# Peptides against a protein of PDB entry 2YKT: the designs that were tried, part 64

Target 1, 231 residues: chain A of PDB entry 2YKT
Amino acid sequence: SRSEEMHRLTENVYKTIMEQFNPSLRNFIAMGKNYEKALAGVTYAAKGYFDALVKMGELASESQGSKELGDVLFQMAEVHRQIQNQLEEMLKSFHNELLTQLEQKVELDSRYLSAALKKYQTEQRSKGDALDKCQAELKKLRKKSQGSKNPQKYSDKELQYIDAISNKQGELENYVSDGYKTALTEERRRFCFLVEKQCAVAKNSAAYHSKGKELLAQKLPLWQQACADPS

## One batch from the design tools (peptide)

Design b1_p27_2_s2 (made by RFdiffusion4, then SolubleMPNN; from b1_p27_2, 12 letters changed)
Fold by OpenDDE base, seed 1:
Parts: C-alpha cells; structure tokens; sequence
Structure b1_p27_2_s2 (fold): chain B 231 residues (1-231), chain A 27 residues (1-27)
C-alpha cells in the first residue's frame, strides 16, 4: 500500500542516517584529527628548517660581502612565521569550529535517532494494528450478517466500521507522511550543519592561503632583485 | 501543498547553509 511504501521509506531515511551518515561522519572526524596532527607535525618540522635558514642569514650578516643577503634571509624566515601564524589560526578554527562541534553532535545523535525511530515505529504500528483490528471486526460482522435471518440488524454497525476504517486509514497515511517529512528534515539538517561547519573551515583556510600568497608575492620580487643585483 | 510546507520547514537550515556559502564566496 501507499502507507506501507512510505513507512519503508521513512525507516530507510533513519537507517541511512544511523548506519551510513553517522559512521561516515565519525570517520570524517577521525580523518580530520589525523590531518590536524599531520599539519601540526609539518609546523614543527618547518620551524626547524626556517630556524636553520635564520642561522644562514646570521652568517651572511657576519660576512663582509653578503651582509644585505642576511636581511633577505631574515625576511624569508619572517614571512614564513607570518604564514605559519595564519596556519595556526586556521587549525584552531578547524579544531573548534568543525571537529569538536561535529564530535559533540554525533555523540548525542545515535541515541536521539534511535529513540526517534522507535517512537515513530511504535506509533505507526499502533495505528496499523488499530486499523487491522477494525478490518477484522468488519469481516466478522459481515460473516455474521450473511448467516443471520435478519441481516439488516447489522447494517448500521457495518457502516460504522467502514467509516472507522476509512478514518484510521487516513490517519495512518497522514502520520506516515509526516514521519517521512520529519525524517527527511533530520537528514537535511545534518548535511546542512556539515556544510556550514565546513564553510567556516574553508573560510579560514582561504585566509591562510591568501595571506601566504600576498606575503610571498609582495616580497619575492625584492628577494629576487637582491640576488640579481647585489649592492 | 504538503511539499511546499515541507520545503518551508527546511528554510531555516537551508538559509544558514546558504549564508555560510555566501560568506565563503565573498572572500
């Protein structure tokens, strides 16, 4: 029936969230944590590299013929520091605005969705059972009427059961329809939340990349000139 | 329609997502 089909669809939405979306989201969070850790590792390794670059700049500054190149090397290290600071801000946002918030929500969601699905199933079954009962009673009534010497005695009751069945069928269909809309809303809300949080991360990531591009674009010609035309 | 009502129920979530995307695109 239409109601049975819609019921199946409703259950499938909840099951998809619980069995596919939420596990995938947990994996996404885990992969995000791994990525964050790796970036922190890159930051640490880069510090060592650019500290070594500063040392080269110090040596240039101590030289008689390459003093100006010392300043260039220091500027290179400073630009890196500024880029790194922007990366750290991005990582903070990545952790706080995406990972933490997603983790908090996904932790609560399993219990919530299980309860929501169970509630829906219980009520749907209750309405279905009530409908089935009325249908069974109508069938019994009709059987009694066919065996009776006075079938007209049961006519009013038959009409009452027919009306009750019609009403209960409509109520069941409406309930399942509303349930389906609710389930789809829950699904969409979760995807929207993910998109929103990922946008926040993307914004901060864009700022990181832009800052790096701007700083390097500004300084690179100067550094190239220093090498090409030493003063 | 039932569909229209459903769509309206999603508007707040969609609007927030769209705002987030718009903010990103403004960079």
Amino acid sequence: as target 1 above (231 residues)
Amino acid sequence: SELEEFEKSLEPEVERAEKAVAELNSL
Scores: peptide ipSAE 0.040, ipTM 0.698, DockQ to the pose 0.260
Fold by OpenDDE base, seed 5:
Structure b1_p27_2_s2 (fold): chain B 231 residues (1-231), chain A 27 residues (1-27)
Amino acid sequence: as target 1 above (231 residues)
Amino acid sequence: SELEEFEKSLEPEVERAEKAVAELNSL
């Protein structure tokens, strides 16, 4: 029947969220944590490299013939520091605005969806059983009427059962239809949330890259000429 | 229609997602 088909579709939406979407989201979060850890490692290693560059700048500043190159090396290290600050802000946002929030939601969602599906199934079954019972009673009544010497005695009751069956069928169809819409809404909301959070991360990442490009573009011509200029 | 009612129920979620994408594209 139409109601049975829609019921199956509704259950499949919930199952898809629980068995496909949520596990995939957990994996996404795990991969995000791995990526964050790797970027933190890069940050640490880069600090060591540019700290060593500062040391080279100090030596240049102490020399008689390379004093101005000391300032250049310090500027290079300072630009790196500013770029690093932007990266740290991006990583903080990546952690707090994406990973943490997704992790909290996906953990709570398993219980929520299980309860929502169970509630839907229970009510759907209850309405279905009530309909089946009414149909069975009508069938019994018709058999009794066919064997009776006074069939007219059962005519009013037959009409009442027919009306009740029609109403219960409509109620069941509406309930299952609403259930399907609700399930699809739940699925869409989860994808929308992921898209929103990923967009926020992308914006922060863009800011990091833009700042780096700007700072380097400003200073690089100066640095490239430094060795050509006599002290 | 049933479809129109369903789409209307999703408008808030869609609007938020579209806003996020638009903000990204404005950078």
Scores: peptide ipSAE 0.033, ipTM 0.656, DockQ to the pose 0.270
Fold by OpenDDE base, seed 4:
Structure b1_p27_2_s2 (fold): chain B 231 residues (1-231), chain A 27 residues (1-27)
Amino acid sequence: as target 1 above (231 residues)
Amino acid sequence: SELEEFEKSLEPEVERAEKAVAELNSL
């Protein structure tokens, strides 16, 4: 029936969230933490590299023929420092605005969804049972009427059961329909939350990339000419 | 339609996401 199909769909939405979405989200968070750790590792390793570059700049500054190149090397290291500061800000956002918030949501969601599904199932069953009861009573009444010498005696009661069945069927259909919409809303809300948080991360990542591009674009021409210019 | 009604019911849940996407697209 339409109501049975809709009921199945409703349950499947809840099950999909609990059994597919939430576990996948947990994995996403775990992968995010790994990515964060790797990026932190990059920043640390980069610091060592550019500190060594500064040392090369110091040596150039002490030379007679390459003194001006020392300043260039220092500038290269400084630009790196500024870019890395922006990366650190991005990482903080990545942690605080995505990972932590997603983790908080997913940890609390299992109990909520279980309760929501159970509530829906209980009420759906109650309405279904009430409908089934009325249908069974109508069937019994019709059997009695067929065996009676006066079938007309049962006509009014038959109409009452038909009306009751119609009403209960409508109530069940409405309830299940609303339940399905509710379940889909719950699913969509979770995806929306993920999208929102990922957008925040993307915005911060864009800031990191733009800062790097800006700084390098500004300085690179100067650095490129440094070896061509006489001292 | 039933679909249109349902979409309207989702507006409170999706409007923030749409805003976030719009902001991202403006970059």
Scores: peptide ipSAE 0.033, ipTM 0.651, DockQ to the pose 0.253
Fold by OpenDDE base, seed 2:
Structure b1_p27_2_s2 (fold): chain B 231 residues (1-231), chain A 27 residues (1-27)
Amino acid sequence: as target 1 above (231 residues)
Amino acid sequence: SELEEFEKSLEPEVERAEKAVAELNSL
């Protein structure tokens, strides 16, 4: 029946969220945490490299003929520090605005969806059972009427059951239809949430890249001229 | 259609995502 088909569709939406979307989201979060860790590792490794560059700058500053190059090397290290600060801010956003929030949502969602599906199934079954009962009673009544010498005795009751069946059928169809719409809304909401959070991360990432580009574009010409313009 | 009407009912939920995308595209 139409109601049975729509019921299956509704259950499939919930199952898709629970069995496909949420596990995939958990994996996405896990991969995000790995990415975060790797970026933190890059930051740490870079610090060592640029600390060593500072040491080279110190040596230049102590020299008689290369003092100005010491400042250049220090500037290079400082620009790196500023870029890394921007990266750290981006990582904080990545952690707090994406990973943590998604993790919280997905954890709560397992319980929520299970309960929502169960509630839907229970009510759907209840309405279905009530319909089936009325249909069964009508069938019994018709059987009695057919065997009776006075079938008119049962006519009013037959009409009552017919009306009840019609009403219950309509109620069931409406309930299942609404259930399907609700399920699709829940699915869409989850994708929207992911998109929103990913956009926030993207904005912060853009800020990091922009700042890095700006700083390097500003200083690189100066550094390139440093050896050509001895003091 | 019933589907189109339902999709329209989702507009408020989609609006936030669309705004976020638009803001990103403006960078």
Scores: peptide ipSAE 0.064, ipTM 0.690, DockQ to the pose 0.256

Design b1_p27_2_s3 (made by RFdiffusion4, then SolubleMPNN; from b1_p27_2, 10 letters changed)
Fold by OpenDDE base, seed 3:
Structure b1_p27_2_s3 (fold): chain B 231 residues (1-231), chain A 27 residues (1-27)
Amino acid sequence: as target 1 above (231 residues)
Amino acid sequence: SELEEFEKSLEPSEERAKEAKEELDSL
């Protein structure tokens, strides 16, 4: 029946969230943590590299013929430090605004969805059983009427059962339809939350890239000229 | 700036949210 098909679709939406979406989201969080760790590793390695660059700048500053190049090397290291600070801020946001919030949600969601599905199934079954009972009573009544010397005695009761069946069928169809809309809304809400959190990450990433571009674009022409002007 | 325009483009459109809700309600 149409109601049975819609019921199956509703259950499949909940199953898809629990069995596909939530496991995939857990994997996404794990991959995010790996990415964060790798970027933190880049930060640490970069510090060592630019500390060594500062040491080269010190040596240049002590030389008679390359003193001005010492200042250039120090500026290169300082610009990198500022870019790195911006990366650290982005990573803190990535952790706190995306990973932590997704992890908190996915942990609670399995229990919530199981309860929501169970509630829907219980009420759907209750309405279905009530419909089946009315249909069974109508069949019993019709059998009694066929065996009776006065079938007209049962006509009013037959009409009442027909009306009750029609009403219960309509109630079941409406309930299953609303259940399907609710399930689709729950699915959409989860994707929307992911999109919103990823937009925040993208915004922070854009700020990091813009700051890096600005600082490097300002200084790079000066650094490129430093070797062309012999002292 | 290009960044400010980009940030503004990330703001939720209430109109698109309404259309998406209407589409969902039509099912």
Scores: peptide ipSAE 0.009, ipTM 0.317, DockQ to the pose 0.036
Fold by OpenDDE base, seed 1:
Structure b1_p27_2_s3 (fold): chain B 231 residues (1-231), chain A 27 residues (1-27)
Amino acid sequence: as target 1 above (231 residues)
Amino acid sequence: SELEEFEKSLEPSEERAKEAKEELDSL
């Protein structure tokens, strides 16, 4: 029946969230933590490189003929420091606003979804069983009426069961339809939450890239001219 | 159908994403 099909679809949505989405989200969080660690490693390695550049700037500053190039090398290192600060802010947001919050949500969600599915299944079964019972009683009543010398005695009860079956059928169909909409909404909310958190990360990443581009674009012409300028 | 209309409403929207986030955050 339509209600049985919609019921199967509803259960499949909950099953997909619990068995596919949530495990995939846990993996996503794990991959995010790995990415964060790798970026921290890059940050550390970059610091070593630019600290070594500062040392070259110190040597230039101590020279008789290249002193001004020392200031250029120091500016290069300072711009890197500013870019690095933006990266650290992005990484902090990535950790706190995406990874931590997703981890908290996915842990709570398994229990919530199990309870929601169980509630739906219980009520769906209750309505289905009530309908089946009314149908069975109508069938029994009709058999009694056919074997009776006074079939008119059962006419009013037959009408009552017909009306009850019609009402219970409608209630079941509506409940299952609403259940499917609810399940789809639950799935959508989870994806929307992920998208919103990822958008926040994207904004912070954009700010990092923008700041880096601005700083480098501002200073690069000066640095490129440094060797051509008389000391 | 009512179901098809509902499914169409599930198309991406920033406003719906924010509302859905707020609701999920309340869980």
Scores: peptide ipSAE 0.009, ipTM 0.378, DockQ to the pose 0.092
Fold by OpenDDE base, seed 2:
Structure b1_p27_2_s3 (fold): chain B 231 residues (1-231), chain A 27 residues (1-27)
Amino acid sequence: as target 1 above (231 residues)
Amino acid sequence: SELEEFEKSLEPSEERAKEAKEELDSL
């Protein structure tokens, strides 16, 4: 029946969220944590490299003929320090605005969805059983009427069961239809949450890249000229 | 593969690649 098909579709939406979306989201979070760790590793390695560059700048500043290049090397190291600080801010946002929030959401969701599905199934079954019972009683009544010398005695009761069946059928169809819309809304809400959190990460990533480009673009012409103009 | 097609879709157009190169060369 249409209601049975819609019921199967509703259960399949919940099943897809629980068995496909949520496990995939957990994997996404795990991959995000790995990515965060790798980027933190880059920041740490960069610190060592630019600390060594500062040491080269110190040596240049102590030289007789390369003193001005010492300042250039210090500026290079400082700009890269600022870029790394922007990366750390981006990583903090990545952790707090994406990973932590997704992790909290996915952990709570398994229990919520299980309860929501069970509630839907229980009420759907209850309405279905009530319909089946009315249909069974109508069938019994018709069998009694066919064996009776006075079938008109049962006519009013037959009409009442027909009306009750029609009403219960309509209630079941509406309930299952609303259940399907609710399930689709729950699925959409989860994807929207992921998109929104990823947008926050993208904004912070854009700020990191923009700041890095700005800082380098400001200084690079000066640094490129430093060797051409012996002072 | 679908991944290779996706990666190709992320490649800048020749025009954007040229603009990016010109921007880099102007630095």
Scores: peptide ipSAE 0.000, ipTM 0.273, DockQ to the pose 0.023
Fold by OpenDDE base, seed 5:
Structure b1_p27_2_s3 (fold): chain B 231 residues (1-231), chain A 27 residues (1-27)
Amino acid sequence: as target 1 above (231 residues)
Amino acid sequence: SELEEFEKSLEPSEERAKEAKEELDSL
């Protein structure tokens, strides 16, 4: 029936969220944590490299013929520090605004969806059973009427059962239809939440990349000319 | 298909999607 097909579709949406989306989201969070750890490692390694560059700048500043190159090396290290600060802000946001929030939500969601599906299934079954009961009683009444010398005495009861079946059928169809809309809404909001969190990460990443590009574009021509000036 | 038309008719409105998001954000 139409109601049975729509019921199957509704259950399939919940199953897709529980069995496909949520496990995939848990994997996404795990991969995000690995990526964060790798970026933190890059940050630490970069600090060591640029600290060593500062040391080379100190030596240049102590020289008689390369003092100006000391200032260039210090500027290179300072630009790196400013870029690194933007990366740290991006990583903090990536952790707090995406990973932590997704982790909290996916844990709560398993319980929520299980309860929501169970509630839907219980009420759907209750309405289905009520319809089946009315159909069974109408069938019994019709058998009794066919065996009676006065079938007309059952006509009013037959009409009442027909009306009850029609009403119960409509109630079941409406409930299953609303259940399907609810399930699709539940699926959509999870994807929307993921997209919005990724948009926030993308904005923070854009700020990091823009700052780096601006600082390097400003300074790089000056640094490239530093060795062309006679000492 | 009739099923696709039916599914399209059952697509949550943007408003319902927003409400559902707010519920998820409150969890």
Scores: peptide ipSAE 0.008, ipTM 0.351, DockQ to the pose 0.046

Design b1_p27_2_s4 (made by RFdiffusion4, then SolubleMPNN; from b1_p27_2, 12 letters changed)
Fold by OpenDDE base, seed 3:
Structure b1_p27_2_s4 (fold): chain B 231 residues (1-231), chain A 27 residues (1-27)
Amino acid sequence: as target 1 above (231 residues)
Amino acid sequence: SELEEFRKSLEPSEERAKKAVEELNSL
């Protein structure tokens, strides 16, 4: 029946969230943590590299013929430090605003969805059983009427059962329809939350890239000219 | 190489991403 098919669709939405979406989201969080760790590793390695660059700058500053190049090397290291600070801020945001919040939600969601599905199933079954009961009673009544010498005696009761069946069928259909809409809304809400959190990450990433571009664009021409202008 | 294998493993996702970008640019 139409109601049965819609019921199946409703259950499938909940199952898809629990069995596909949430596990995939857990994997997404895990991959995010790996990405964060790798970026932290880059940060650490970069610090060592640019500290060594500063040392080269010190040596240049002590030389007679390359003193001005010392300042260039120091500036390169300083610009990197500023870019690195922006990266660290981005990583903090990535952790706190995306990973932590997604992890908190997905942990609680399994229980919530199980309860929601169970509630829906219980009420759907209750309405279905009530409908089936009325249909069964109507069948019994019709059998009794056929065996009676006065079938008109049961006419009013038959009409009452027909009306009750019609009403219960309508209620069941409406309930299942609303259930399906609710399930789809739950699914959409989860995707929307992911999109919103990823937008925050994108904004922070854009800020990091913009700052890096700005600083490097400002200084790079000066650095490129340094060797062409001997002191 | 391991790098080539990794790259190959990403191809399906990359193709989907390219398609998504094309769709976005068509809007």
Scores: peptide ipSAE 0.000, ipTM 0.358, DockQ to the pose 0.025
Fold by OpenDDE base, seed 5:
Structure b1_p27_2_s4 (fold): chain B 231 residues (1-231), chain A 27 residues (1-27)
Amino acid sequence: as target 1 above (231 residues)
Amino acid sequence: SELEEFRKSLEPSEERAKKAVEELNSL
């Protein structure tokens, strides 16, 4: 029947979220944590490298013929520091605004979906059973009427059961239809949440990349010319 | 935006989700 087919579709949406989306999202979060850890490692390693560059700048500043190159090396390190600050802000946002929130969301939604599906199934079955009961009673009544000397005495009861069946069938169809719409809405909400969080990450990443590009574009030509002057 | 409007429309569902989890945990 139409209601049975729509019921199957509804259950399949919940199953898809629970069995495909949620596990994939958990994996995404895990991969995100790994990526964060790697970026933190890069940050730490980069600091060591540029601290060593500062040391080279100090030595240049102490020289008689390379003092100006000391300033260049210090500028290189300072630009790196400014870029690094933007990266740290991006990483903080990546952790707090994406990973943590997704982890909380997937845990909440997993538990919610289990309860929601169970509730839907219970109510759907209850309505289905009530419909089946009315149909069975009508069938019994019709058999009784056919064997009676006065079948007209059952006419009012027959009409009552017909009306009850029609109403219960409509209620079941509406309930299943609403259930399907709800399930699709829940699925879409989860994808939208992911997209929104990724947009926030993208904005923060753009800020980091823009800052780096701007600073380097400004300074790099000057640094490239630093050795053109004789000592 | 269209996305923000959609998110707002789903806010009541989020509250239902929280309640459902609480009910489940009480069993």
Scores: peptide ipSAE 0.043, ipTM 0.507, DockQ to the pose 0.053
Fold by OpenDDE base, seed 2:
Structure b1_p27_2_s4 (fold): chain B 231 residues (1-231), chain A 27 residues (1-27)
Amino acid sequence: as target 1 above (231 residues)
Amino acid sequence: SELEEFRKSLEPSEERAKKAVEELNSL
């Protein structure tokens, strides 16, 4: 029936969230943590590299003929330090605005969805059973009427069961339909949450890239001229 | 770690780097 099909669809939505979306989200979080760790590793390694560059700047500053290049090397190292600081800020956002929040949500969601599905199933079954009971009673009544010398005795009761069946059928269909809409909304809400959190990451990532480009663009022309234009 | 010890040894140089950038930006 239409209601049975809609019921199956509703259960499948919940099943998809619980068995596909949530496990995939957990994997996404795990991959995000790996990515965060790798980027932190880059930051750490970069710090060592540019600290070594500062050392080269010190040597230049102490030289007879390359003193001004010492300042250039210092600036290079400092600019890259600032870029790495921007990366760290991005990583902080990545951790706090995406990973942590997704992790909190996914852990709570398993229990929530299980309860929501069980509630839906219980109520759906209750309405279905009530409908089946009325149908069974009507069938029994009709059988009794067929064997009776006075079938008209049961006419009013038959009408009552017919009306009850019609009403219960409608109620069941509406309930299942609403259940399906609710389930789809729950699914959409979860994807929207992911998108919104990923947007926050994207904004912070854009800020990191923009700042890096800005800092380098500001200084690079000066650095490029340093060797050609001895003071 | 060895890298951490080296980093600590360069802290004064890092401060000079910061000052150099600040000076340039003030021109």
Scores: peptide ipSAE 0.000, ipTM 0.219, DockQ to the pose 0.014; fails the geometry check
Fold by OpenDDE base, seed 1:
Structure b1_p27_2_s4 (fold): chain B 231 residues (1-231), chain A 27 residues (1-27)
Amino acid sequence: as target 1 above (231 residues)
Amino acid sequence: SELEEFRKSLEPSEERAKKAVEELNSL
């Protein structure tokens, strides 16, 4: 029946969230943590490189003929420091606004979804059983009426069961329909939450990239000219 | 049906996502 089909679809949505989405989200979080660690490693390695650059700048500053190039090298390191600060802010957001919040949500979601599915199943079964019972009783009543010497005795009860079946059928169909919409909404909400959190990360990432581009674009012409300028 | 209409209401967002992926793949 239509209601049975929609019921199966509804259960499949919940099953997909619990068995596919949530495990995939956990993996996503794990991969995010790995990415964060790698970025931290890059940050550390970059610091070592630019600290070494500063040392070269110190040597230039102590030289007799290359003193001005020391300032250039220091500026290069300072720009890197500023870019690094933006990266660190991005990483903080990545951790706090995406990974942590997703981890908290996915942990709570398993219990929530199980309860929601169980509630739906219980009520769906209750309505289905009530409908089946009325149908069975009507069938029994009709058999009794056919074998009776006074079939008119059962006419009013037959009408009552027919009306009850019609009403219960409608209620079941509506409930299952609403259940399916609810399930799809629950699924969509989870994807929307992921998108929203990723958007926050993207904004901070954009700020990092913009700052880096601006600083480098501003200073690079100066640095490129440094060797041509008289000391 | 009402269910079909509801399903269709979700499609625009999905299509936008697909387009975004296609755009990225074209770069």
Scores: peptide ipSAE 0.025, ipTM 0.458, DockQ to the pose 0.060

